# Designs tried in a protein design run: peptides against a protein of PDB entry 3VZA. Part 138

Target 1, 98 residues: chain A of PDB entry 3VZA
Amino acid sequence: RVERLCKSKELFEERLGLEIRRIHNEQLQFIFRHIDHKDPDKPYMFTLSINEQGDYEVTSCTPPLDCISEFQLKVRETNNFSAFIANIRKAFTALSFK
Target 2, 62 residues: chain B of PDB entry 3VZA
Amino acid sequence: AAYVTQLYYKISRIDWDYEVEPARIKGIHYGPDIAQPINMDSSHHSRCFISDYLWSLVPTAW

## One batch from the design tools (peptide; made by RFdiffusion4, then SolubleMPNN)

Design b2_p25_8_s4 (from b2_p25_8, 11 letters changed)
Fold by OpenDDE base, seed 1:
Structure b2_p25_8_s4 (fold): chain B 98 residues (1-98), chain C 62 residues (1-62), chain A 25 residues (1-25)
Amino acid sequence: as target 1 above (98 residues)
Amino acid sequence: as target 2 above (62 residues)
Amino acid sequence: EKKKNEVKDLLRKILSDPSLPVEEA
């Protein structure tokens, strides 16, 4: 099972181009790759925590997204975490064409 | 890794077929209504295309 | 009454799991 779990993680990382890491201060880092077709390994990332109020909080975003604050509000309202991540990826994709 | 893989599922709603050859991307995407199969030859596509396609399966409506 | 938030609970489990590595940002 351990081997299967490791394989599963690797498959998700490669196929979705999304790496999830735990970092300091009780945060998760989400790293998107495969965004820029001309530079597939270029990372687009944000960090996330659950604050003292129990709300999702984006603690950083690189490169910056002007929509990230709105997305944070939306995920707090809807609790649709899947859409939250997918919309961030879509925003990064749009940014890559600028 | 168990919790992280669970998180990937919660995000993507994809369950992979782990018994196929590495070059074969097979799985099931579980949408709100009907589950859809995934079956593609990775050698025929770029990594970016594959990722874009898979993410296209994930609804963005809040 | 609040519904159980499975994802948020999952995130908390990830963040509090001592067996998971803490990586550099």
Scores: peptide ipSAE 0.749, ipTM 0.957, DockQ to the pose 0.822
Fold by OpenDDE base, seed 2:
Structure b2_p25_8_s4 (fold): chain B 98 residues (1-98), chain C 62 residues (1-62), chain A 25 residues (1-25)
Amino acid sequence: as target 1 above (98 residues)
Amino acid sequence: as target 2 above (62 residues)
Amino acid sequence: EKKKNEVKDLLRKILSDPSLPVEEA
């Protein structure tokens, strides 16, 4: 079971190009790679917490995204976390073409 | 890693086939209306293409 | 009173999981 869980995590990390880390102060770090086809290992990332009100809160975003505040609002309204993550990746992808 | 893998599923809605060879990317994406099979030969594609393709399966509508 | 939020509950479990390492940002 442990081996399967480790394998599953590694498959998701490599195939989605998404790493998820727990960091200090009760935050999660989401690291996207495979965004820039010329530099597949270049990281695009944001950090996320659940604040005292129980709401999703983006605590950092690098590189910065103009739309991140809107996405935070949308995920709070819809609770569609999948769309939240997918839209952030889409925004990072668009940024890489700039 | 149990909770993290569950989170990956909640995000992607992909269930991998763990019995195939490493170069074969097989699984099922579960959309709201349809389940789509995934079956790719990783040797035929770049890592970026594979990721882009898989993410294209994930709806962005709120 | 509020709907169950499976993902949010999952995140809370991750954030409080003693078996998961805390990594540097």
Scores: peptide ipSAE 0.751, ipTM 0.957, DockQ to the pose 0.801
Fold by OpenDDE base, seed 4:
Structure b2_p25_8_s4 (fold): chain B 98 residues (1-98), chain C 62 residues (1-62), chain A 25 residues (1-25)
Amino acid sequence: as target 1 above (98 residues)
Amino acid sequence: as target 2 above (62 residues)
Amino acid sequence: EKKKNEVKDLLRKILSDPSLPVEEA
């Protein structure tokens, strides 16, 4: 089972181009790759915490996204975390088209 | 690893067939109403295309 | 009564999981 779980995680990381890390100060780091077709390994990332009010809070976003504050509001309202992550990826994708 | 893989599922709604050879991307995407199979030959596509395609399965409606 | 937020609970479990390494940002 442990082997299966490890393999599953690796498959998600490679196929979705999304790495999820736990980092300092009770945060998760979401690292998107495979965004820029000209530079597939270029990372697009944001960090996330659950603040003292119990709300999702984006603590950083690199590169910055104009829409990230709106998405934070939306996920707090809807609790649709899947759409939250997917919309961020879509925004990063749009940003990669310079 | 268990919690992280669960999170990946909550995000993507994809369940991988991990028994298949590495070159085969096989699984099931569980939409809100109907499940759809995933079955790709990774050798026919770039990593970016594969990721873009898989993410296209994930609804963005709030 | 508020519905259980499964994902948020999952995130909390990840953040408090002693078996999961804390990685550099």
Scores: peptide ipSAE 0.750, ipTM 0.956, DockQ to the pose 0.814
Fold by OpenDDE base, seed 5:
Structure b2_p25_8_s4 (fold): chain B 98 residues (1-98), chain C 62 residues (1-62), chain A 25 residues (1-25)
Amino acid sequence: as target 1 above (98 residues)
Amino acid sequence: as target 2 above (62 residues)
Amino acid sequence: EKKKNEVKDLLRKILSDPSLPVEEA
C-alpha cells in the first residue's frame, strides 16, 4: 500500500505538474510547474493555511497574482477547492505569457 | 502519502491506472456528469502539454 | 450553521499528520 501511494503521488506530481508540501506554521505549499513551455521547471507557487476562523487563507503567492484575493473569497463562499486550484493554475498560465 | 493522494483526487478528480507501463498515461477523469477515460502515450507529448491537457479536464466554474 | 467540508478536513489531517515531513518553504 505504501508503495502504491508513493507511486500515486509521483504520478500526480509529474502529470499535473503540481507538488504539495507541508511547510512550517501549519501551511501547505502548492508548487506548479509545467506552466511555461519555454521553462517547464519554473515554479509558480502559493501557500495556504486554514486560519483561526476556519477559513482558507492564502499566505503567499509567487509570483503575485492580482486575482488571488478574489479566489480566496470565492473558495470561502463556494468551498469548491478544485476550482480554486484550477483557477490559480489558469492565472499562473496567463501570467507566464507576460 | 495517503492524505496527499486523496487531496490530488479531490483537486483533479483523476484516478490513475497503476498497472500500465510508465510511458502510458491511463486513468479516468470523473466529471460532474460523465466519466472520461484518459489514455495517452507520454512519449508523444511534452510534459507541459500533458499537464495542460489534464488540467483542461478540471472545471473552473465556482 | 456548521457544514461538513471534506477537503478542509483533509487539509487539517495533512497539516497534523506526524508521518508527513515538514518541508522548507
Scores: peptide ipSAE 0.750, ipTM 0.957, DockQ to the pose 0.778

## One batch from the design tools (peptide; made by RFdiffusion4, then SolubleMPNN)

Design b2_p26_1_s1 (from b2_p26_1, 11 letters changed)
Fold by OpenDDE base, seed 5:
Structure b2_p26_1_s1 (fold): chain B 98 residues (1-98), chain C 62 residues (1-62), chain A 26 residues (1-26)
Amino acid sequence: as target 1 above (98 residues)
Amino acid sequence: as target 2 above (62 residues)
Amino acid sequence: MPLSNLEKFLEEVKKEVEEEKEKREK
C-alpha cells in the first residue's frame, strides 16, 4: 500500500502538473506546471491557509490573479474545493496567453 | 502519502490504474453523472496537453 | 463534505506533506 501511495502521488504530480507542499506558518503551497506550453516547467502557484475564523484564505498568488479574491469567496460559500482549484488553474492558463 | 493522495482525488476525482506500463495513462474520472474512462498513450502527447486534457475533465461550476 | 471536516482534512494533509518533506531531507 505504501508503494502504491507513493506511486500515486508521483502520477498525480506529473500528470496533473500539480505539486503540493507545506510551507512556513502552516500553509499549503499549490504549484502548477504544464501551464505554458512554451515553458512547461514554469511554475504558477498560490498558498492557502485556514485563518483565525476557520475560513480558507489565499495568502499569496504568483503570478497574481485578479479573480482570486472572488474564488476565495466562492469556495467559502460552496465548499467546492475541486472547482476552486480547477478555476485557479483555468485562470493561470488564461494568463499564460497574455 | 495517504492524505495527499486523497486530496488529489478530492480535487481531480481521478483514480489511476496502477498496474499498467508507465507510458500508459489509464484510470477513471468520476463525474457527477458518469464515470469516464481515461486511456492515453503518453508518448503521443506533450506533458502540457496531457495535463490540460485531464483538467478539462474537472468541472469548474461552483 | 462539511467545511469543518475539510478543514481538518487539510490540516492532516499539511502534517503528512511536512513529514514526507522531512523524510526526504534526512
Scores: peptide ipSAE 0.188, ipTM 0.892, DockQ to the pose 0.051
Fold by OpenDDE base, seed 4:
Structure b2_p26_1_s1 (fold): chain B 98 residues (1-98), chain C 62 residues (1-62), chain A 26 residues (1-26)
Amino acid sequence: as target 1 above (98 residues)
Amino acid sequence: as target 2 above (62 residues)
Amino acid sequence: MPLSNLEKFLEEVKKEVEEEKEKREK
């Protein structure tokens, strides 16, 4: 099972173009690739933490997204983490066309 | 990698078929109402296309 | 998933990601 889990992670990373890292200050970094078809390895990323109130907080977003604050509010209201991540990717994709 | 893979599932709702050749992208996306099979030949598509397609399966409704 | 459960889950993910990174670097 351990081998399968390791393989699973690699498959998700490659196929979704999403890498998840733990970084300093108890944050998770989400790195999207495969966004820009002209530069598939170009990273689009954000970092996430739990603030003092226990709420999800986006601590950084590169490149910046004007909709990130709204998404943060939405995920706090709905707890729909899947939609949260998917909407961020969608926003990054839209940004790559500008 | 149990938790991180679980997180990937929580995000994507995709379950891969691990008993296929490496070039085959096979699995199931579990939507709220319908389970969508995934079956692609990776040699026929770019990495970006594959990712875009898979993410298109994930609902963005809050 | 309730926020409290997801919070705990994310903490476990953070821990696991770091542990796996350390294993790969050793």
Scores: peptide ipSAE 0.188, ipTM 0.892, DockQ to the pose 0.052
Fold by OpenDDE base, seed 3:
Structure b2_p26_1_s1 (fold): chain B 98 residues (1-98), chain C 62 residues (1-62), chain A 26 residues (1-26)
Amino acid sequence: as target 1 above (98 residues)
Amino acid sequence: as target 2 above (62 residues)
Amino acid sequence: MPLSNLEKFLEEVKKEVEEEKEKREK
């Protein structure tokens, strides 16, 4: 089972181009790659935590996204975490063309 | 990696087929209405294209 | 998923990721 789980993580990481890490202060770092077709390994990142109120909070976003605050609001309202992550990736993708 | 893989599923709604050759990207995407099979030959596509395609399966509607 | 359950889930994810990181770095 452990081997299967490790394989699963690796498949998701490579195929989705999404790495998940824990960083300081009880935060999760989401690292997107495969965004810029000209530089597939270029990272697009954001960090996420649960704040003292129990709400999703984006603590950083690199490169910055103008829409990230709105997305944070939306995920708090809808609890649609999947759409939250997908929309962030979509926004990063759009940014890569600028 | 149990919780991490669960998170990947929560995000992508993809379940991989782990019994295929490495060059085959096979699985199922579980959409809100329809389950969509995934069956790609990775040798025919770039990493970026593959990722873009898979993410295109994930609804962005809130 | 209720937010409370999701919070617990995310905490477990964070713990797991950290443990894997420590294991890899040692």
Scores: peptide ipSAE 0.174, ipTM 0.891, DockQ to the pose 0.050; fails the geometry check
Fold by OpenDDE base, seed 1:
Structure b2_p26_1_s1 (fold): chain B 98 residues (1-98), chain C 62 residues (1-62), chain A 26 residues (1-26)
Amino acid sequence: as target 1 above (98 residues)
Amino acid sequence: as target 2 above (62 residues)
Amino acid sequence: MPLSNLEKFLEEVKKEVEEEKEKREK
């Protein structure tokens, strides 16, 4: 099982171009790659935590996204975490064309 | 990596086929109304194309 | 998935990711 789970993680990382890391202060870092077709290894990332009220909070976003505050509000309202992550990737993709 | 892989599934709704050769990307995307098979030859596509395609399967509606 | 359950799940993911990182670094 452990071997399969490790393989699964590797497959998701490579195929989705999404790496997940734990960083200081109980935060998760989401690192997107494969966004810019001219620079596939360029990282697009954000960090996420849970604040004192228990709400999801984006603590950083690099490069910055104007829509990130709205997405944070939407995920708090809908609890649709999948759409939250997918919309962030879509926003990063749009930004890569500028 | 149980929770990490579960998070990937919660995000993508993709279940991989782990029994195929590394160059074959096979799995199932579970949408709200339909399960769509995934079957790609990774040697025929760029990494960016593969990722873009897979993410295109994930609904962005809130 | 209720928000409270997802919050707990994410905390477990955070913990597991850190543990896997430590294993690779050793």
Scores: peptide ipSAE 0.168, ipTM 0.885, DockQ to the pose 0.052

Design b2_p26_1_s2 (from b2_p26_1, 10 letters changed)
Fold by OpenDDE base, seed 3:
Structure b2_p26_1_s2 (fold): chain B 98 residues (1-98), chain C 62 residues (1-62), chain A 26 residues (1-26)
Amino acid sequence: as target 1 above (98 residues)
Amino acid sequence: as target 2 above (62 residues)
Amino acid sequence: SPLSNLEKFLQEIADEVEKEQLERKL
């Protein structure tokens, strides 16, 4: 099972182009690649934490997204974390064309 | 890796087939209505295309 | 521990996702 889990992680990272890392102050860093077809290794990333109120909080976003605050609000309202991540990737994709 | 893979599943709803050759991308996406089989030859597609395709399976409706 | 804290955080996210799924079925 452990071997499958490790392999699963690697498959997700490569196939989704999404790396999830722990960073300082108990935050998660989400790193998207494979966004820009002209530069597949170019990272698009954001960091996430749970604030003192227990709410999801985006602590950074690089490159910045105008919609990130709205998405943060939406995920707090709906708790639809899947849609949250997917919408962020969609936004990064749109940004890569500009 | 258990928790991170759990998170990946919660995000993507994809379950991989781990017993296939490395060049074969095989699995199942569990959508709200239909389970969608995934079966791709990675040698026929760019990494970006593969990722875009897989993410296209994930609903963005809140 | 750092690992424990990460796991707790991930579990919290997972729980919220599950909660939303259950609420949608009601």
Scores: peptide ipSAE 0.201, ipTM 0.898, DockQ to the pose 0.205; fails the geometry check
Fold by OpenDDE base, seed 1:
Structure b2_p26_1_s2 (fold): chain B 98 residues (1-98), chain C 62 residues (1-62), chain A 26 residues (1-26)
Amino acid sequence: as target 1 above (98 residues)
Amino acid sequence: as target 2 above (62 residues)
Amino acid sequence: SPLSNLEKFLQEIADEVEKEQLERKL
């Protein structure tokens, strides 16, 4: 079963083009690839933590997104984490065409 | 890796078929109303197309 | 607790997502 879990992670990483990593200070790093069709390996990433109030907080976003603050507010209001991640990817995709 | 795979499922609502050949992308996307099968030949598509397609299944409505 | 810091963090996120789904079904 451990083998299946490892395979599952690899499949998600490759097929969704999304890597999730733990980084310093109890943060998660979300790394999107497969955004730019001309450069599939170009990373689009953001980091996330839970602040002292218990709320989602985006601690970094590279490249920067103008809408990231609004998305942070939306996920705090709705707790729809799936939509949060999907909207960020959508925003990165739009940015790749600029 | 149990927690990270659980997170992937909660984000994407995709459950993979782990018993198929590597060239076949097979699984099920569980939407709020319907379950949609995924069945793709990876050799027929770019990595970017595959990712874009799969993410298109994920609702963006808050 | 046998859970690592990463597992605790991921579990917290997972719990919130599950909570929202349950509320939408009610």
Scores: peptide ipSAE 0.201, ipTM 0.897, DockQ to the pose 0.218; fails the geometry check
Fold by OpenDDE base, seed 5:
Structure b2_p26_1_s2 (fold): chain B 98 residues (1-98), chain C 62 residues (1-62), chain A 26 residues (1-26)
Amino acid sequence: as target 1 above (98 residues)
Amino acid sequence: as target 2 above (62 residues)
Amino acid sequence: SPLSNLEKFLQEIADEVEKEQLERKL
């Protein structure tokens, strides 16, 4: 089971270009790669916590996204975590073309 | 850590086939309507293309 | 607490994912 879990993590990291880490202060860090085709290893990342009220809270975003606050609002309203992450990736992708 | 793979599934709705060769990207995407098979030869595509394709399977509608 | 909330969140994800996958196998 442990070996399968390790393999699964590796496959997701490589194929989705998404690394998920648990970091200090009980936060999750999402690191996207494979965004910029000219620089596939360039990271685009944000950190997420569940605040005292139990709501999703983006605690950092690098590079900054103008839409991140709106996405935080939307995920709180819809609870669609998948769309939340996917939209952030789409926003990072759009940013990479600027 | 099981929670990591569970997060990946929650996000992507993809379940990989772990019994195939590393160069074969095989799995199932469980979309809202139809489960769609994934079956790619990674040697035919860039890493960025593969990622973009897989993410394109994930709905962005809230 | 933040720790508790994160753990609760992850547990909720675990429950949802496992339930869904189990249902497909039935």
Scores: peptide ipSAE 0.729, ipTM 0.959, DockQ to the pose 0.624
Fold by OpenDDE base, seed 4:
Structure b2_p26_1_s2 (fold): chain B 98 residues (1-98), chain C 62 residues (1-62), chain A 26 residues (1-26)
Amino acid sequence: as target 1 above (98 residues)
Amino acid sequence: as target 2 above (62 residues)
Amino acid sequence: SPLSNLEKFLQEIADEVEKEQLERKL
């Protein structure tokens, strides 16, 4: 089972171009790659935590996204974590064309 | 690794077939209404294309 | 601790995944 889980993680990282890391101060770091087709290894990232109220909170976003605050509000309202992450990736993709 | 893989499933709704050769990307995407099989030859596509395609399976509607 | 709190967060996500999978099968 351990081997399967490790392999699963590696497959997700490569195929989705998404790395998830545990970092300091009780945060998760989401690192998107494969966004810029001209530079597939260029990272687009944000960090996420649960605040004192128990709500999702984006603690950083690099490069910055104008829509990130709205997405934070939406995920709190809908609890649709999947759409939250997908919309962030979509926003990063749009940013890569500018 | 269990927590991380569960996160990936919550995000992507994809379950991989782990017993196929590395050159074959096989799995199932569990959408809200229908399960969609995934079956790709990785040698025929760029990394970016593969990622874009897989993410296209994930609904962005809130 | 930060580690334990983050693990609780991850566990919460995992529980939601499990719940949704179960509901989908019903």
Scores: peptide ipSAE 0.155, ipTM 0.889, DockQ to the pose 0.499

Design b2_p26_1_s3 (from b2_p26_1, 12 letters changed)
Fold by OpenDDE base, seed 4:
Structure b2_p26_1_s3 (fold): chain B 98 residues (1-98), chain C 62 residues (1-62), chain A 26 residues (1-26)
Amino acid sequence: as target 1 above (98 residues)
Amino acid sequence: as target 2 above (62 residues)
Amino acid sequence: SALSNLEKFLEKIKKEVEEEKEKRKK
């Protein structure tokens, strides 16, 4: 089972181009790659925490996204974590064309 | 850790087939209404294309 | 619970994933 879990993580990281890390101050770091086809290893990332109210809070976003505050609101309203992450990736993708 | 794969599933709704050769990308994407099979030869596509395709399966509607 | 915010978050995800998978099996 442990070996399978390790393999699973590796497959997700490579295939989705998404790495998830636990970082300081009880946060998760989401690192997208494979965004820029001309530079597949260029990272696009954000960090996420749960604030004192128990709500999702984006603590950083690199590069910055104008829509991130709206997405944070939406995920709090809908609790649709999948759409939250997917929309962020879509936004990063759009940004990579500029 | 198990939580990592669970996070990936929560995000992507993809369950991989772990019993295939490394070059084969096989799995199932679970949408709200239907389950869609994934079956790709990684040697035929760029990493970026594969990622873009897989993410295209994930609904962005809130 | 005395769990950290991250642990609570992860537990929430774990629970939801398991519930979803169980629903599919039924």
Scores: peptide ipSAE 0.112, ipTM 0.892, DockQ to the pose 0.754
Fold by OpenDDE base, seed 3:
Structure b2_p26_1_s3 (fold): chain B 98 residues (1-98), chain C 62 residues (1-62), chain A 26 residues (1-26)
Amino acid sequence: as target 1 above (98 residues)
Amino acid sequence: as target 2 above (62 residues)
Amino acid sequence: SALSNLEKFLEKIKKEVEEEKEKRKK
């Protein structure tokens, strides 16, 4: 089981270009790569926590996204975590062309 | 960790085939209505293209 | 504690995953 889980993580990281880490202050860090085709290893990152109200909260976003607060609101309303992450990736992709 | 793989599935809705050769990207994307098979030769595509393609399977509608 | 809070966060995620699994079964 452990070996399968490790392999699964590695496949997801490489194929989706998404790394997920547990970091300080009870947060998850999401690191997107493969965003900029000219610089595939350039990271696009955000951190996520659960606030005191029990809601998803983006604690940082690098580079910053104007739409991140709206996405945070949407995920709280819909609980569509998949769309939340996918929209963030889409936004990072758009930003890479600016 | 189990929670990480759970997160990846929650995000992507992809289940990989772990028994294929390393160069083969094979799995299933589970959409709301249709299960879409994934079967790619990684040697024929860039890393960015592969990622973009896989993410294109994930709906962005809230 | 920080560890307890992290566990609570992970529990929330696990709960959501479980709920989604239940939806898929139905």
Scores: peptide ipSAE 0.135, ipTM 0.883, DockQ to the pose 0.401
Fold by OpenDDE base, seed 5:
Structure b2_p26_1_s3 (fold): chain B 98 residues (1-98), chain C 62 residues (1-62), chain A 26 residues (1-26)
Amino acid sequence: as target 1 above (98 residues)
Amino acid sequence: as target 2 above (62 residues)
Amino acid sequence: SALSNLEKFLEKIKKEVEEEKEKRKK
């Protein structure tokens, strides 16, 4: 099982181009790669925490996304975490074409 | 860590087949209505294409 | 108070994942 879990993490990281890390101050860092086809290793990242009210809160976003505040509101309303992450990736992808 | 794989599943709704050759990207995407098989030869595609394809399976509707 | 925000976040995710698993099983 331990080997399976390690393999699973590696497969997801490579295939989705998404790394998830624990960072300081009780946050998760999401790092997207494979966004820019001309620079596959260029990172697009955001950090996420749970605030004192128990709500999802984006604490940073690099590069910045003008839609991130709206997405934060949407995920709080719908609790659709999958759509939240997918929409962020979609937004980063759109940004990479600029 | 188990929580990380659980996070990946919550995000992607993908379950990999771990008993295949490394060059084969095989699994199942569990959509809202249907389960769609994933079966790709990684040697035929770029890393970016593979990621884009897999993310295209994930609904963006809230 | 004994659980950090990150731990609460992870527990929330685990709970939701488990609920989805049970939903698929039934």
Scores: peptide ipSAE 0.162, ipTM 0.883, DockQ to the pose 0.663
Fold by OpenDDE base, seed 1:
Structure b2_p26_1_s3 (fold): chain B 98 residues (1-98), chain C 62 residues (1-62), chain A 26 residues (1-26)
Amino acid sequence: as target 1 above (98 residues)
Amino acid sequence: as target 2 above (62 residues)
Amino acid sequence: SALSNLEKFLEKIKKEVEEEKEKRKK
């Protein structure tokens, strides 16, 4: 099966409104857009790393989320990475209405 | 990069149909119990609506 | 190094992806 990597990335970025970047200090940056319907290009971001214990660790979150520490605990317990990212987006969405 | 597409699939569980016209959003969401087809005309929806809809397919239960 | 640690992170993700693929094959 041929992997159309470039096209795949473009489709995911546009359709999910999610960009993923490598950044300094051994981290991944997740950038959500299409959250605020009044400002679709406004970014909602967090960065993720693996700490010394081998666990997922959120190293930044902009704008800040009160629930992010709880989500970090949950993903460590369940290893449900999908739910982790989806819940963060859900939280950003809720925040956009405030 | 291959790892990026792997991440997107791990997150969304969506597999796109890459052979359709650009205005057509076709794919399959693989949920835990059932595979749900995706078939949308992007010209009929805002970017935010499309994203919200697709993310609504992703379970948030831990 | 930072690069090495990032690679370890990515390998962790890749491993989990492969595990999910194996589950689908069953």
Scores: peptide ipSAE 0.155, ipTM 0.883, DockQ to the pose 0.429

